# Peptides against a protein of PDB entry 4JHK: the designs that were tried, part 67

Target 1, 212 residues: chain A of PDB entry 4JHK
Amino acid sequence: EDYKIQSFDLETQKLLKTALKDPGSVDLEKVSSVIVDQSLKDQVFSREAGRICYTIVQAEAKQTNGSVFRRNLLNRLQQEFKAREETRKRSTQEWVCLVSFICNIFDYLKVNNMPMVALVHPVYDCLFRLAQSDALKNEEEVDCLVLQLHRIGDQLEKMNVQLMDELFNLLRDGFLLQEDLSSMGRLLLLEILEFRAGGWKLSDTAQKYYYS

## One batch from the design tools (peptide; made by RFdiffusion4, then SolubleMPNN)

Design b2_p10_6_s4 (from b2_p10_6, 4 letters changed)
Fold by OpenDDE base, seed 2:
Structure b2_p10_6_s4 (fold): chain B 212 residues (1-212), chain A 10 residues (1-10)
Amino acid sequence: as target 1 above (212 residues)
Amino acid sequence: EIPWSDLVPP
């Protein structure tokens, strides 16, 4: 299987490839660190990172029944989560990358074929932060929010429907009441409201309408 | 705060 790791130098690429095939032969703490670091810089990579992480987790489990990589990954992720407000202040781009990464970890890193319960509240916390008025006025944050809800909204709702209801109440209020939303932001909020109302589904035609 | 890693089954 091909993984999108071209953004790394050749040595790091080799490290990652080895981790995917033979995780016991590499420093898995280092591997987790480089993945997190890059995920905080590249939102596109964050999606790939989820897939990579899951593969490494499974490879290590099969090879040694170990979970060193997962432990280190989650520890680093938790550290970044704790510092999320500082990150947001420093860089909106890094902040949305962080949210994207944690959501993708939630999406890909299944345990016993189920989402990690430990990540449910952290993910919601991130999404709620994006749903605040000061964030909704920023198109980059709205893009991130809507993208994540498209990706994992249905899964999150299954984990906690009450939080999802609360989140969408905020989004509805933002759509209806917030004056400084951009036209695109307002359109995206409307789309995601309709998306959930339709059972987390939207026709291809409608999708093209909202994103064209 | 409890480490997330401690909340995930092995």
Scores: peptide ipSAE 0.581, ipTM 0.949, DockQ to the pose 0.835
Fold by OpenDDE base, seed 3:
Structure b2_p10_6_s4 (fold): chain B 212 residues (1-212), chain A 10 residues (1-10)
Amino acid sequence: as target 1 above (212 residues)
Amino acid sequence: EIPWSDLVPP
């Protein structure tokens, strides 16, 4: 499989490619740092980053029965999570990148073909923060919230339906009652409400309607 | 605070 790592310089690309095939021959702490740093700058990369991380984790486990990469990755991610409010105050873009990355790690970094239980509450904490009134009035945050719910909403609900119900109560309130929502934000909230109501399913035609 | 890495099975 090919991985989308063209945004890195050639030396870093080589490092990542080697980590994917022979993780024991590279500095896995450095690899994790590079991936996290780029994911915090580029929200689009975070999706690919999840897949890359999973592959490296599996390769290291198979090669050395080790978990050095995963440990370093999760430790760095936890540090960023702890500082999430400061990040949000500093830069909305960095904040939504952080949320996107955490959600994509949750999505891709399966253990025994199951989501990491340890990430369930952190993910919900991020989504609940995006569902607060001060965040819902920012289109960039609404975009992030809705995107993550499309990607991992069904998985999150399976892990904790009560939290999902609480989250969507906030979203319904925001859609119906918050006056300073943008037209696009309101449209996106309506779409995600319908998405969940339909069992986390949406026809291609309906999706094109909401995102036209 | 518990490190996330410690909560993940090997």
Scores: peptide ipSAE 0.589, ipTM 0.951, DockQ to the pose 0.810
Fold by OpenDDE base, seed 1:
Structure b2_p10_6_s4 (fold): chain B 212 residues (1-212), chain A 10 residues (1-10)
Amino acid sequence: as target 1 above (212 residues)
Amino acid sequence: EIPWSDLVPP
């Protein structure tokens, strides 16, 4: 299985491969830090890193019944979350990578085959931030918002439908009332509104309309 | 503030 770690140097790739097979033989704090650092820089990796993280978690659980990697990962992720406004000011790209990564962890890092309840509010907080007027005018942030809702919106709604309703109230307001929205941003918001209204599904016809 | 890791079963 390909875990998309080609963006790392060879030494780090070896570290990650070892963590996947024999997590007890490596510094799992270092592994978690490397994954988070790269996820903040690489959008492709940030949206796919959940799979490798889950594999490491499972490998450690099977090997030692431990959860050192998950603990370190979540601790670092929480630190980045707390500093999210600073990150956004420094780099929109890093900010959307952070959101993408948190959402990806929510998507893949199941506990007892259930979503991690601890991440529900943090994920919503990120999406609500992207739904604010100052963010909706930035196409990169709108792209991120819409992409995450496409990926995990149905799961998030199952965890808290009230927050999802509130979020989409903001999106409707942005679509209808915000004057500095780009035409593409407005189109994306309309699409995601229709996507949820359709039960988090998009017809082939609608997909062609919005994306081709 | 509670660490996220403390909110997840071991």
Scores: peptide ipSAE 0.581, ipTM 0.949, DockQ to the pose 0.831
Fold by OpenDDE base, seed 5:
Structure b2_p10_6_s4 (fold): chain B 212 residues (1-212), chain A 10 residues (1-10)
Amino acid sequence: as target 1 above (212 residues)
Amino acid sequence: EIPWSDLVPP
């Protein structure tokens, strides 16, 4: 199985490869730190990181019945989450990477084939933050919001439909009432409103309209 | 404050 880790130096690649096959032979705190650090820099990697993390978690559970990696990963993620407002002020790019990573961990790091209930509210908190007026005027944040809802919206709704209704009420109001939305931002909000209304699916015609 | 890791089953 191929894991896209070419962005790391050779020593770190070796560390990650070893963690994937023999997690008991490496420092799993260090491994988790490396993965989080890179995920906070590269939004594309954060998706691959989710898959990598799941593999390491499963390998450790099988090898030692341990959960050292997952514990360290979640602890670091929680630290970043707590500091999310400061991160957003410092860098929009880092903020959207953080949101993307949290959402990807939610998507990939299943426990007993189910999403981690512990991450439901943190994920919604991030999405609600992106749905505020000061965020909706920034195309990078709107892109992130819409992307995550495309990826995990259906799963999140199953976990808490009331929060999803509240979130989309905000998005509807932003679409209809906020004057300083960009044309692209408004288009993306309309698309995601239609996406959910269609059962978290888009017709081929709609997809061409918004993304071709 | 509760650590997220404590909310996840083994």
Scores: peptide ipSAE 0.585, ipTM 0.950, DockQ to the pose 0.801; fails the geometry check

Design b2_p10_7_s1 (from b2_p10_7, 3 letters changed)
Fold by OpenDDE base, seed 5:
Structure b2_p10_7_s1 (fold): chain B 212 residues (1-212), chain A 10 residues (1-10)
Amino acid sequence: as target 1 above (212 residues)
Amino acid sequence: EPLWSDLVPN
């Protein structure tokens, strides 16, 4: 398989490639830190990072029956999650990268072909934060919220439909009642409301309306 | 507050 790691220097690329093939021969704590650091800077990479992480987890399990990489990854991610309000205050871009990465890990890092139950509430906490009034007025946060719901909304709903109902009640209220929403933000909220109502799918006509 | 890693099997 080909992994998109060209953004790293050659030494780090070598480290990552080795981790993918022979995880027992590298410092997996360092590998996890490198991946998290880059994912917090680049939202596009965070999606690729999910796939990379899954491959490393599977390789380590097969090689040594170990879970050192996953443990270090989740520990670092939890640290970032705990500091999420400070991150949001410092940089909206870093905050949405954090949310994106957590959601991508939820999406790709499956255990026994199932989502990690441990990440369900943390993911919902992030999405609920994006659904608050102070976040909905920021288009960058709305973009992130809608993107994640498009990617993992159906999976999250299967894990906890009550929380999903509560989340979408907030989104509906934001769409209808919040005065300082941007025109684009309001349009995106409407789109995601229709997306869920349609069983987490969009018709061809709706796709053209919102994205063409 | 539990560690996420402790909540994941294996």
Scores: peptide ipSAE 0.659, ipTM 0.958, DockQ to the pose 0.799
Fold by OpenDDE base, seed 4:
Structure b2_p10_7_s1 (fold): chain B 212 residues (1-212), chain A 10 residues (1-10)
Amino acid sequence: as target 1 above (212 residues)
Amino acid sequence: EPLWSDLVPN
């Protein structure tokens, strides 16, 4: 397997590679911290980070039947989640990276091939925050919101359809009523409304229309 | 608030 970790320095790359193959030989707290730190800087990496984390979790489980990495990862993630409002105020970019990472962990870090129930409400909390009026006016936040819903919306709905209904009520209201939405933001909201209405899928033609 | 890590089965 090829993991995209070129953004790290060589020493850290070695650390991550070792964690992927022999997690018991490295400081898994440090590994988790490094992954979280980078995920807060690079939203693109957050997707790969999910895959990396899953691999490390599986490797550790196989090697020692342990869950040290997962525990440290989730603990750090929870800390960042708790401070999410401060993060948002400091940097929209870091905030959307945080949301992206949490969502990608939800997507990739399965337990018994099922999403971690522990992350359901935290993910919804993030998405609801992105659905507030002060966030919907920021295209970067709208992009993040719509992207996550495209990736994990169907899974989230299966976990709690009531919350998803409430979330999309906010999105509908934002689409219809909020005047300071950008043209692209409004388009993205419309697209995601249609995406869910269509069973969480979009035709190739529609995909090009909304994202070209 | 419970720790997320405590809510995940091992």
Scores: peptide ipSAE 0.658, ipTM 0.958, DockQ to the pose 0.863
Fold by OpenDDE base, seed 3:
Structure b2_p10_7_s1 (fold): chain B 212 residues (1-212), chain A 10 residues (1-10)
Amino acid sequence: as target 1 above (212 residues)
Amino acid sequence: EPLWSDLVPN
């Protein structure tokens, strides 16, 4: 299986490829750091990063029964999460990259084919932050919120339906009551409301309608 | 505050 790591220099690509096949032969702390750093800069990469991380975790577990990579990854992620408000103030782009990465780690890093319970509340905390009035008026934050809910909303709801209900109450209120919400923001919120109402499923035709 | 890494079973 090929991984999309062309954005890295050749040396880093080699490091990542080696980590994927023989994690015991590389510095897994460095590997985790490289992945986190790039994921905080490139929201598109964060999706692939999740898959890469899962593969490395599985490879290390199989090879040495270790969890050095996962530990370093989660520790760094937790540090970034703790500083999320400062990140948001500094750069909206970095903030949405952080949220995207956390959500993608939640999506891909399964333990015994189950989501990590430890990430449930952190993910909801990020999504609730994006659902606040000061964030809903920013199209970049709305884009991020809706994208993550499309990707992991069904999984999150299974973990905690009460929090999901509360989150969507905020989204409904934002859609109906917030005056400074952009036209595109309103469209995206409407779509995600319908997405959940439809059991986290939309036809391709309906999806194209909202994202045309 | 617990470490996330400590909350994940091996």
Scores: peptide ipSAE 0.660, ipTM 0.958, DockQ to the pose 0.829
Fold by OpenDDE base, seed 2:
Structure b2_p10_7_s1 (fold): chain B 212 residues (1-212), chain A 10 residues (1-10)
Amino acid sequence: as target 1 above (212 residues)
Amino acid sequence: EPLWSDLVPN
């Protein structure tokens, strides 16, 4: 499989490949750190890192029945989450990468084939932050928000419908009332409102209309 | 605030 690790140097790629196949032979704390670091810089990787992480988690569980990688990954992720406002202030790009990464971890890193309950509120916190007026005026943040809701909105709603209702109330208000939205931002908000209203589905025709 | 890792089984 292609795990999209071409952004790393060759030595780090080797480390990651080894972690995927033989996690017991590498420093899994280092591996987790490398993955988080790159996820904060590379949007493509941040959106795919969950699959890599889940594979490593599965490999370690099968090999040693251990969870060293997952523990270190979640600990580092929690640290980054705690500092999210600082990250947003420093770099919108890093902020949206962080959100993408945490949402991707939520999406892929299942435990007993179930979402990690521990990540539900953190994910919602990130999405609510993106739904604030100061964020909705930034197309990069709107893109991130809408993308995550497309990917994991249905799963998140199953975990907490009340929070999802509250989130979409904010999005509706932003769509209707916020004057400094870009045309694309407003279009994306409308699309995601329709997406949820349609049971987290959008017809192919509508999809092409909004994203052509 | 609890560690997320402590809230995940295994």
Scores: peptide ipSAE 0.658, ipTM 0.958, DockQ to the pose 0.831

Design b2_p10_7_s2 (from b2_p10_7, 6 letters changed)
Fold by OpenDDE base, seed 2:
Order: C-alpha cells, then sequence, then structure tokens
Structure b2_p10_7_s2 (fold): chain B 212 residues (1-212), chain A 10 residues (1-10)
C-alpha cells in the first residue's frame, strides 16, 4: 500500500516506511513527532496522517502488543490542542491544520473498531471554536469546519447528539444573523445545515452545486 | 486534565 509521504526527505520517508512495517525497530516517539509536525503544516497530509497513524498503531499492536506510538501521538496532539488559541492567533493555516489533524485522528484511529471517547470533547471544542462569530467570518475556518463535519459529523453525533445540536444552533444563527459572512461562507453553512438535516447525506448534484 | 493516552485502552 502506498502512502503519501513525498513531502518528507528521503531519510524521514525511510523512517516512516520502516515504522509502517516494523515499528519495533524505530523510535516511535520521533515518528509521531514527525507526523504531527507535518500535519500542522499541510492540511492535505493530515488526512493521510490519520491513515498512517492507524497503520502504525495496528502494526505495533500486532508486533509487540505495545502502544508506544499511540501514546506519544496522543500526548503531542494534546499539547497542540492545549495551545490551540495561541496557534490560531499565530496562523490561521496552522490552526485549521490542527483541527483537520485531530479530526482525522478521530476518524482513522479507531480502538476496538470504535472512536476514541477521549477525543470527542476535544474535537467538539475545535468545531465550536470554528463556529464562533470571529471564526465564521474567515473563509479558511469555515472551509475547515464544513469539511470536518462532512467527514466525521455523523460519527460525532453518535457520540454526543446534544453537543451536535448546540453546534448546529450556532451554525444556523451564523447563517441567518451574522452579517460579515462571505458569500461562499454563507453558502457552505447552508449546505452543511442541509447535509445534517438530510441525515448527513447530500445528493451528488447538490454537492456539485455548492462546491462548484 | 488527564492525559488522553490514559483514557484509551491498550
Amino acid sequence: as target 1 above (212 residues)
Amino acid sequence: DLPWSDLVPN
């Protein structure tokens, strides 16, 4: 199976490939750090990172019944989460990368084929932050919010429907009441409102309409 | 807050 790790230097690529095949032979703390660092720079990679992380977790579990990689990954992720407001202030791009990464970890890093309960509130916290008025006026943040809800909204709702209701109340209010939304932002909010209302489904035709 | 890693089963 191919993994999109071309953004790394050759040495790091080798490290990652080895981690995927033989995690016991590499420094898994270093591997986790490398993955997190790159995920904070490249939102596209964050999706791949989730898949990579899951593969490494599974490989380590099978090889040694260990969880060193997952522990280090989650510890680093938690550190970044704690500093999320500072990150947002410093760079919107890094902030949305962080949100994307944590959401993708939630999506891919299943434990016993179930989402990690520990990540439910952190994910919601990120999404709620994106749903605040100061964030909704930024297209980059709206893009991130809507993208994550498309990816994991149904899963999150199953974990906590009350929080999802509250979140979408904010989105509805933003759509209806916030004056400084961009045209695209408003369109995206409308789309995601309809997406959830339709059971987290939207026809291909409708999707093309909103994103064309 | 508790470490997230402590809340995940092995």
Scores: peptide ipSAE 0.519, ipTM 0.935, DockQ to the pose 0.844
Fold by OpenDDE base, seed 1:
Structure b2_p10_7_s2 (fold): chain B 212 residues (1-212), chain A 10 residues (1-10)
Amino acid sequence: as target 1 above (212 residues)
Amino acid sequence: DLPWSDLVPN
């Protein structure tokens, strides 16, 4: 299948294509770094990056039974996670890209067809940060929060329902009590509250109401 | 904290 890597230069595209087919022939640390770097700049790519990463992981496992790429990827991701507050202060856009990428890795990079337990708390930590009052007043952060919950909320809840309950308590408080929410932010919070209440599903009518 | 990579089985 085709992967959306047109944003890279031709040399890097070749590197990525080779990694997808013959991971043992390339520098997998470099590959992981390139993917992370681009994911921090492009939220759309971060979604595709999850799928790309999973393919590389599977290819390496089949080729050598190795996990060099996954190890390098997770190590770099953990470094970025540790520095997330600095990233947020520097660039809201990079911060939401980081969150998006971590969530997409959680979504796509399954191990034995299961989510990586190691990423559960890091993902929740990111979402809890987005649910704080200073973040809820920023539409870009609210957009990110709601988007991730739409994508992986059901999976996250299965991993830890107590944390999900706590998270949504914060979201309800934000919806009801925070005065400096934008109209759109408040609408998005209401929508995601209803989305979870409906079993992580949204009717066509409701979707049109909130997004059309 | 432990490296995330150490928490994922090979």
Scores: peptide ipSAE 0.523, ipTM 0.935, DockQ to the pose 0.852
Fold by OpenDDE base, seed 5:
Structure b2_p10_7_s2 (fold): chain B 212 residues (1-212), chain A 10 residues (1-10)
Amino acid sequence: as target 1 above (212 residues)
Amino acid sequence: DLPWSDLVPN
């Protein structure tokens, strides 16, 4: 199985490869730290990181029945989550990377083939923050919001439909009432509103309209 | 706030 870790130096690549195959032979706190650090820099990697994390968690569980890696990973994520407002003020790019990574962990790091209930509210908190007026006027944040809802919206709704209804009420109001939305931002909000209304699916015609 | 890790079963 191939994992996209070419962005790391050779020593770190070796560390990650070893963690994937023999997690008991490496410092799993260090491994988790490396993965989180890179995911907070690269939104594309955060997708791959979710898959990598799941593999390491499964390997450790099988090898020692341990959960050291997952505990360290979640502890680091929680620290970043708690500081999310400061991160957003410092860098929009870092903020959207954080949201993307949390959502990707929610998507990939399943427990007993189910999403981690512990991450439901943190994920919604991030999405609700992106749905506020001061965030909706920023295309980078709208892009992130819409992307995550495309990826995990259906799963999140199954976990809490009431929160999803509240979130989309905000998005509808933003689409209809907020004056300082960019043209692209408004288009993306309309698309995601239609996406959910269609059962978290888009017709081929609609997809071409928004993304061709 | 409780640690997220404490809310996830092993």
Scores: peptide ipSAE 0.533, ipTM 0.937, DockQ to the pose 0.843
Fold by OpenDDE base, seed 3:
Structure b2_p10_7_s2 (fold): chain B 212 residues (1-212), chain A 10 residues (1-10)
Amino acid sequence: as target 1 above (212 residues)
Amino acid sequence: DLPWSDLVPN
């Protein structure tokens, strides 16, 4: 299977490819650092990063029964999470990249084919932050919020339906009552409200309508 | 705050 790592230099690509096949032969702390750094700069990469991380975790577990990569990855991610408010103040782009990466790690980094329970509250914390009025007025943050809910909303709800209900109460209020939403932001909120109401499913035709 | 890595099985 091919992985989208063309954005890295050739040396780093080699490092990542080796980590995917033979994790015991590389510095897994360095590998985790490289993946996190790039994911914090490129939101598009965060999706692929999740898949890459899962593969490395599985390969290391099989090869050495180790978890060095996962430990370093989660430790770095937790550090970034703790500093999320400072990140948001510094750069909206970096903030949405952070949220995207955390959500994609939640999505891909399964343990025994189950989501990491440890990441449930951190993910909700990020989404609740995006659902606050000061964030909803920023189209980039709304884009991020809606994208993550499309990707992992159904999984998150299974982990904690009460938090999901509370989150969507905020989104409904934002859609109906907040005056400084952009037209696109309001449209995206409406779409995600309908998406959940439909059991986290949306026809291709309807999706194209909202994202045209 | 507990380390996330310590809360994951295996």
Scores: peptide ipSAE 0.532, ipTM 0.936, DockQ to the pose 0.828

Design b2_p10_7_s3 (from b2_p10_7, 5 letters changed)
Fold by OpenDDE base, seed 3:
Structure b2_p10_7_s3 (fold): chain B 212 residues (1-212), chain A 10 residues (1-10)
Amino acid sequence: as target 1 above (212 residues)
Amino acid sequence: EPPWSSLVPN
């Protein structure tokens, strides 16, 4: 199994590889810190980070029946979540990285094949923030919102359909009524509205049409 | 707000 960790230096790569195979032999607090730090800088990495985190969690559980890595990871993530408004004010890029990482942790870090219930409201809180008028006018935030809904929308809806309905009411309003939406932003909102309406499925042909 | 880590089953 190959993990995309080429963005790290060789020493850190070794640390991560060891954590994946033998988590008991490394400082798991340091490992979690490294993963969070990089995920907050690189939105693309956040997807792989989710998979890496899940693997480490499973490896530690099997090796020592421990949860040191998961505890440190979630504690750090919660700290970043609490400061999300300040992060958004400081840097849109860091904000969307944070949202992406939280969503990918929700997607990959399952317990007994179930999403962590504790992350449901935090994820929705992030998505609702992205659905506000001041965020919808920013293409970077719209990109993030639509991407996360494509990845985990069906899972989130299963956890709380009422919140999903409320979220999409905001998205419909944004699509129809907000004048300062970019053409691309409006297109992305339309696509995600159709995506959910189609049962969280999109044909390859339709996908190419919207993302060409 | 409780710690997220405390709400996850082992």
Scores: peptide ipSAE 0.567, ipTM 0.944, DockQ to the pose 0.844
Fold by OpenDDE base, seed 1:
Structure b2_p10_7_s3 (fold): chain B 212 residues (1-212), chain A 10 residues (1-10)
Amino acid sequence: as target 1 above (212 residues)
Amino acid sequence: EPPWSSLVPN
């Protein structure tokens, strides 16, 4: 199975491959740190890293019934989350990568086949931040917002429909009222509004209309 | 806020 770790140097790739198969033989704190660091730099990796993390978590659970990797991963992720405003100020790219990674972890790293309740509010906080006026004028942030809602919106709504309603009220207001919204941004917001209204699904015709 | 890791079952 390809875990898309080609962006790392060869030594780090070896470390990750070992973690995937024999997590007890490596420094799992270091592994988690490396994954988070790369997720902040690489959009493709940040969107795919959840699968890697899940595999490591499962491997460790099977090997030792431990959860050292997950604990270290979540601790580092929480640190980055707490510093998210500074990250956004420094680099929009890193900010959207952070959001993408948090959402990806929410999507893949399930416990007892359920989303981690601890991540519900942090994910919503990120999405609400992307829904603010200063973020909606940036196409990169709008792209991120819409992408995450496409991927995990249905799951998030199941966890807290009230927050989802509030979020989409902001998106509707942005769509209708924000003057500096780009044409593409406005189109994306309209699409995601329709996506939720359609039960988090799009018809083939609608898909072609918005993304062809 | 409590650590996220503390809110996840071991």
Scores: peptide ipSAE 0.566, ipTM 0.943, DockQ to the pose 0.864
Fold by OpenDDE base, seed 5:
Structure b2_p10_7_s3 (fold): chain B 212 residues (1-212), chain A 10 residues (1-10)
Amino acid sequence: as target 1 above (212 residues)
Amino acid sequence: EPPWSSLVPN
């Protein structure tokens, strides 16, 4: 398979390629660190990173029945999660990259073809933070929130419908009551409200209206 | 908060 790793230097590319095929021959802690570091800089890469991580996890499990890579990955991710408020204060871009990466790991890093239960509350915590009034007024945060809900909202709801109801109550209130939302932010909130109401699907008419 | 890695089965 072809993985999008051209953003790394040649030596790191070789490291990642080796990890994908022969994880037992490389330092998996270093590999996980490199992937997390890049994912925190590039939101687009974080999606590819999820796929890469899943491949490495499966390769290690098959090769040695080990889980060194996944353990190191989750430990680093949890560290970043714990510091999320400081990250948000320092850089909105880094904050939305963090949320995107956590959501992509949730989406791709399946265990026995199921989402990791351990990540359900952390993901909701991130989305609830994006749904607060101080975040909803920032278009970059609204973009991130709506994007993640489009990607994994249906999966998250299956894990905990009560939290999803509470989250969308906040989004509805933000849409209706918050005065300092941008016009685009308000439009995106309306779209995601309609998206869930339609069973996590968007009609062709709505698709043209919001994204064309 | 427990380690996430400890909550994921092998």
Scores: peptide ipSAE 0.569, ipTM 0.944, DockQ to the pose 0.842
Fold by OpenDDE base, seed 2:
Structure b2_p10_7_s3 (fold): chain B 212 residues (1-212), chain A 10 residues (1-10)
Amino acid sequence: as target 1 above (212 residues)
Amino acid sequence: EPPWSSLVPN
């Protein structure tokens, strides 16, 4: 099974692989820190790290009935979330990686087969930040916003439809009124508006139209 | 805000 950990050095890869199979034999706080650190730097990893995290959580629960990894992961993630504005100012890439990671955690790290309620507002906060005018003018942030909504929009809406309505009101306004949107940004906003209006689905033909 | 970890069961 490929967990997309090629960006780590061999020693760290071994650590992660051990955590996935035998979490009780490693420092799970260290593992969580490594995952968060890399998720902030590597967009590919940040998009898929949730799957790794979920696997470790399940492995630990099964092995020791523990939740050390999840606790440490969420604690570190919350710290990064609290500092999100500073992160955004420092690096747009790190910011969108953070958003991607938190959304990925929301998507994969289910508890009792349900999304973690604790992450609903934090995720919306991130998406609302991406929907502000100063962010919509940055194509990298628009890409991130639209990508996350494609991935978890339907799940988020089920958790809080009122917030989703508010978010999409902002996106509609951005599409119609924002003067400094890039051509691609405007196209992506239109696509995501259509995506939700169509029940969070888009035909293959339509998808190719917007992204080709 | 309370710790996110404290809001998750188990």
Scores: peptide ipSAE 0.565, ipTM 0.943, DockQ to the pose 0.847

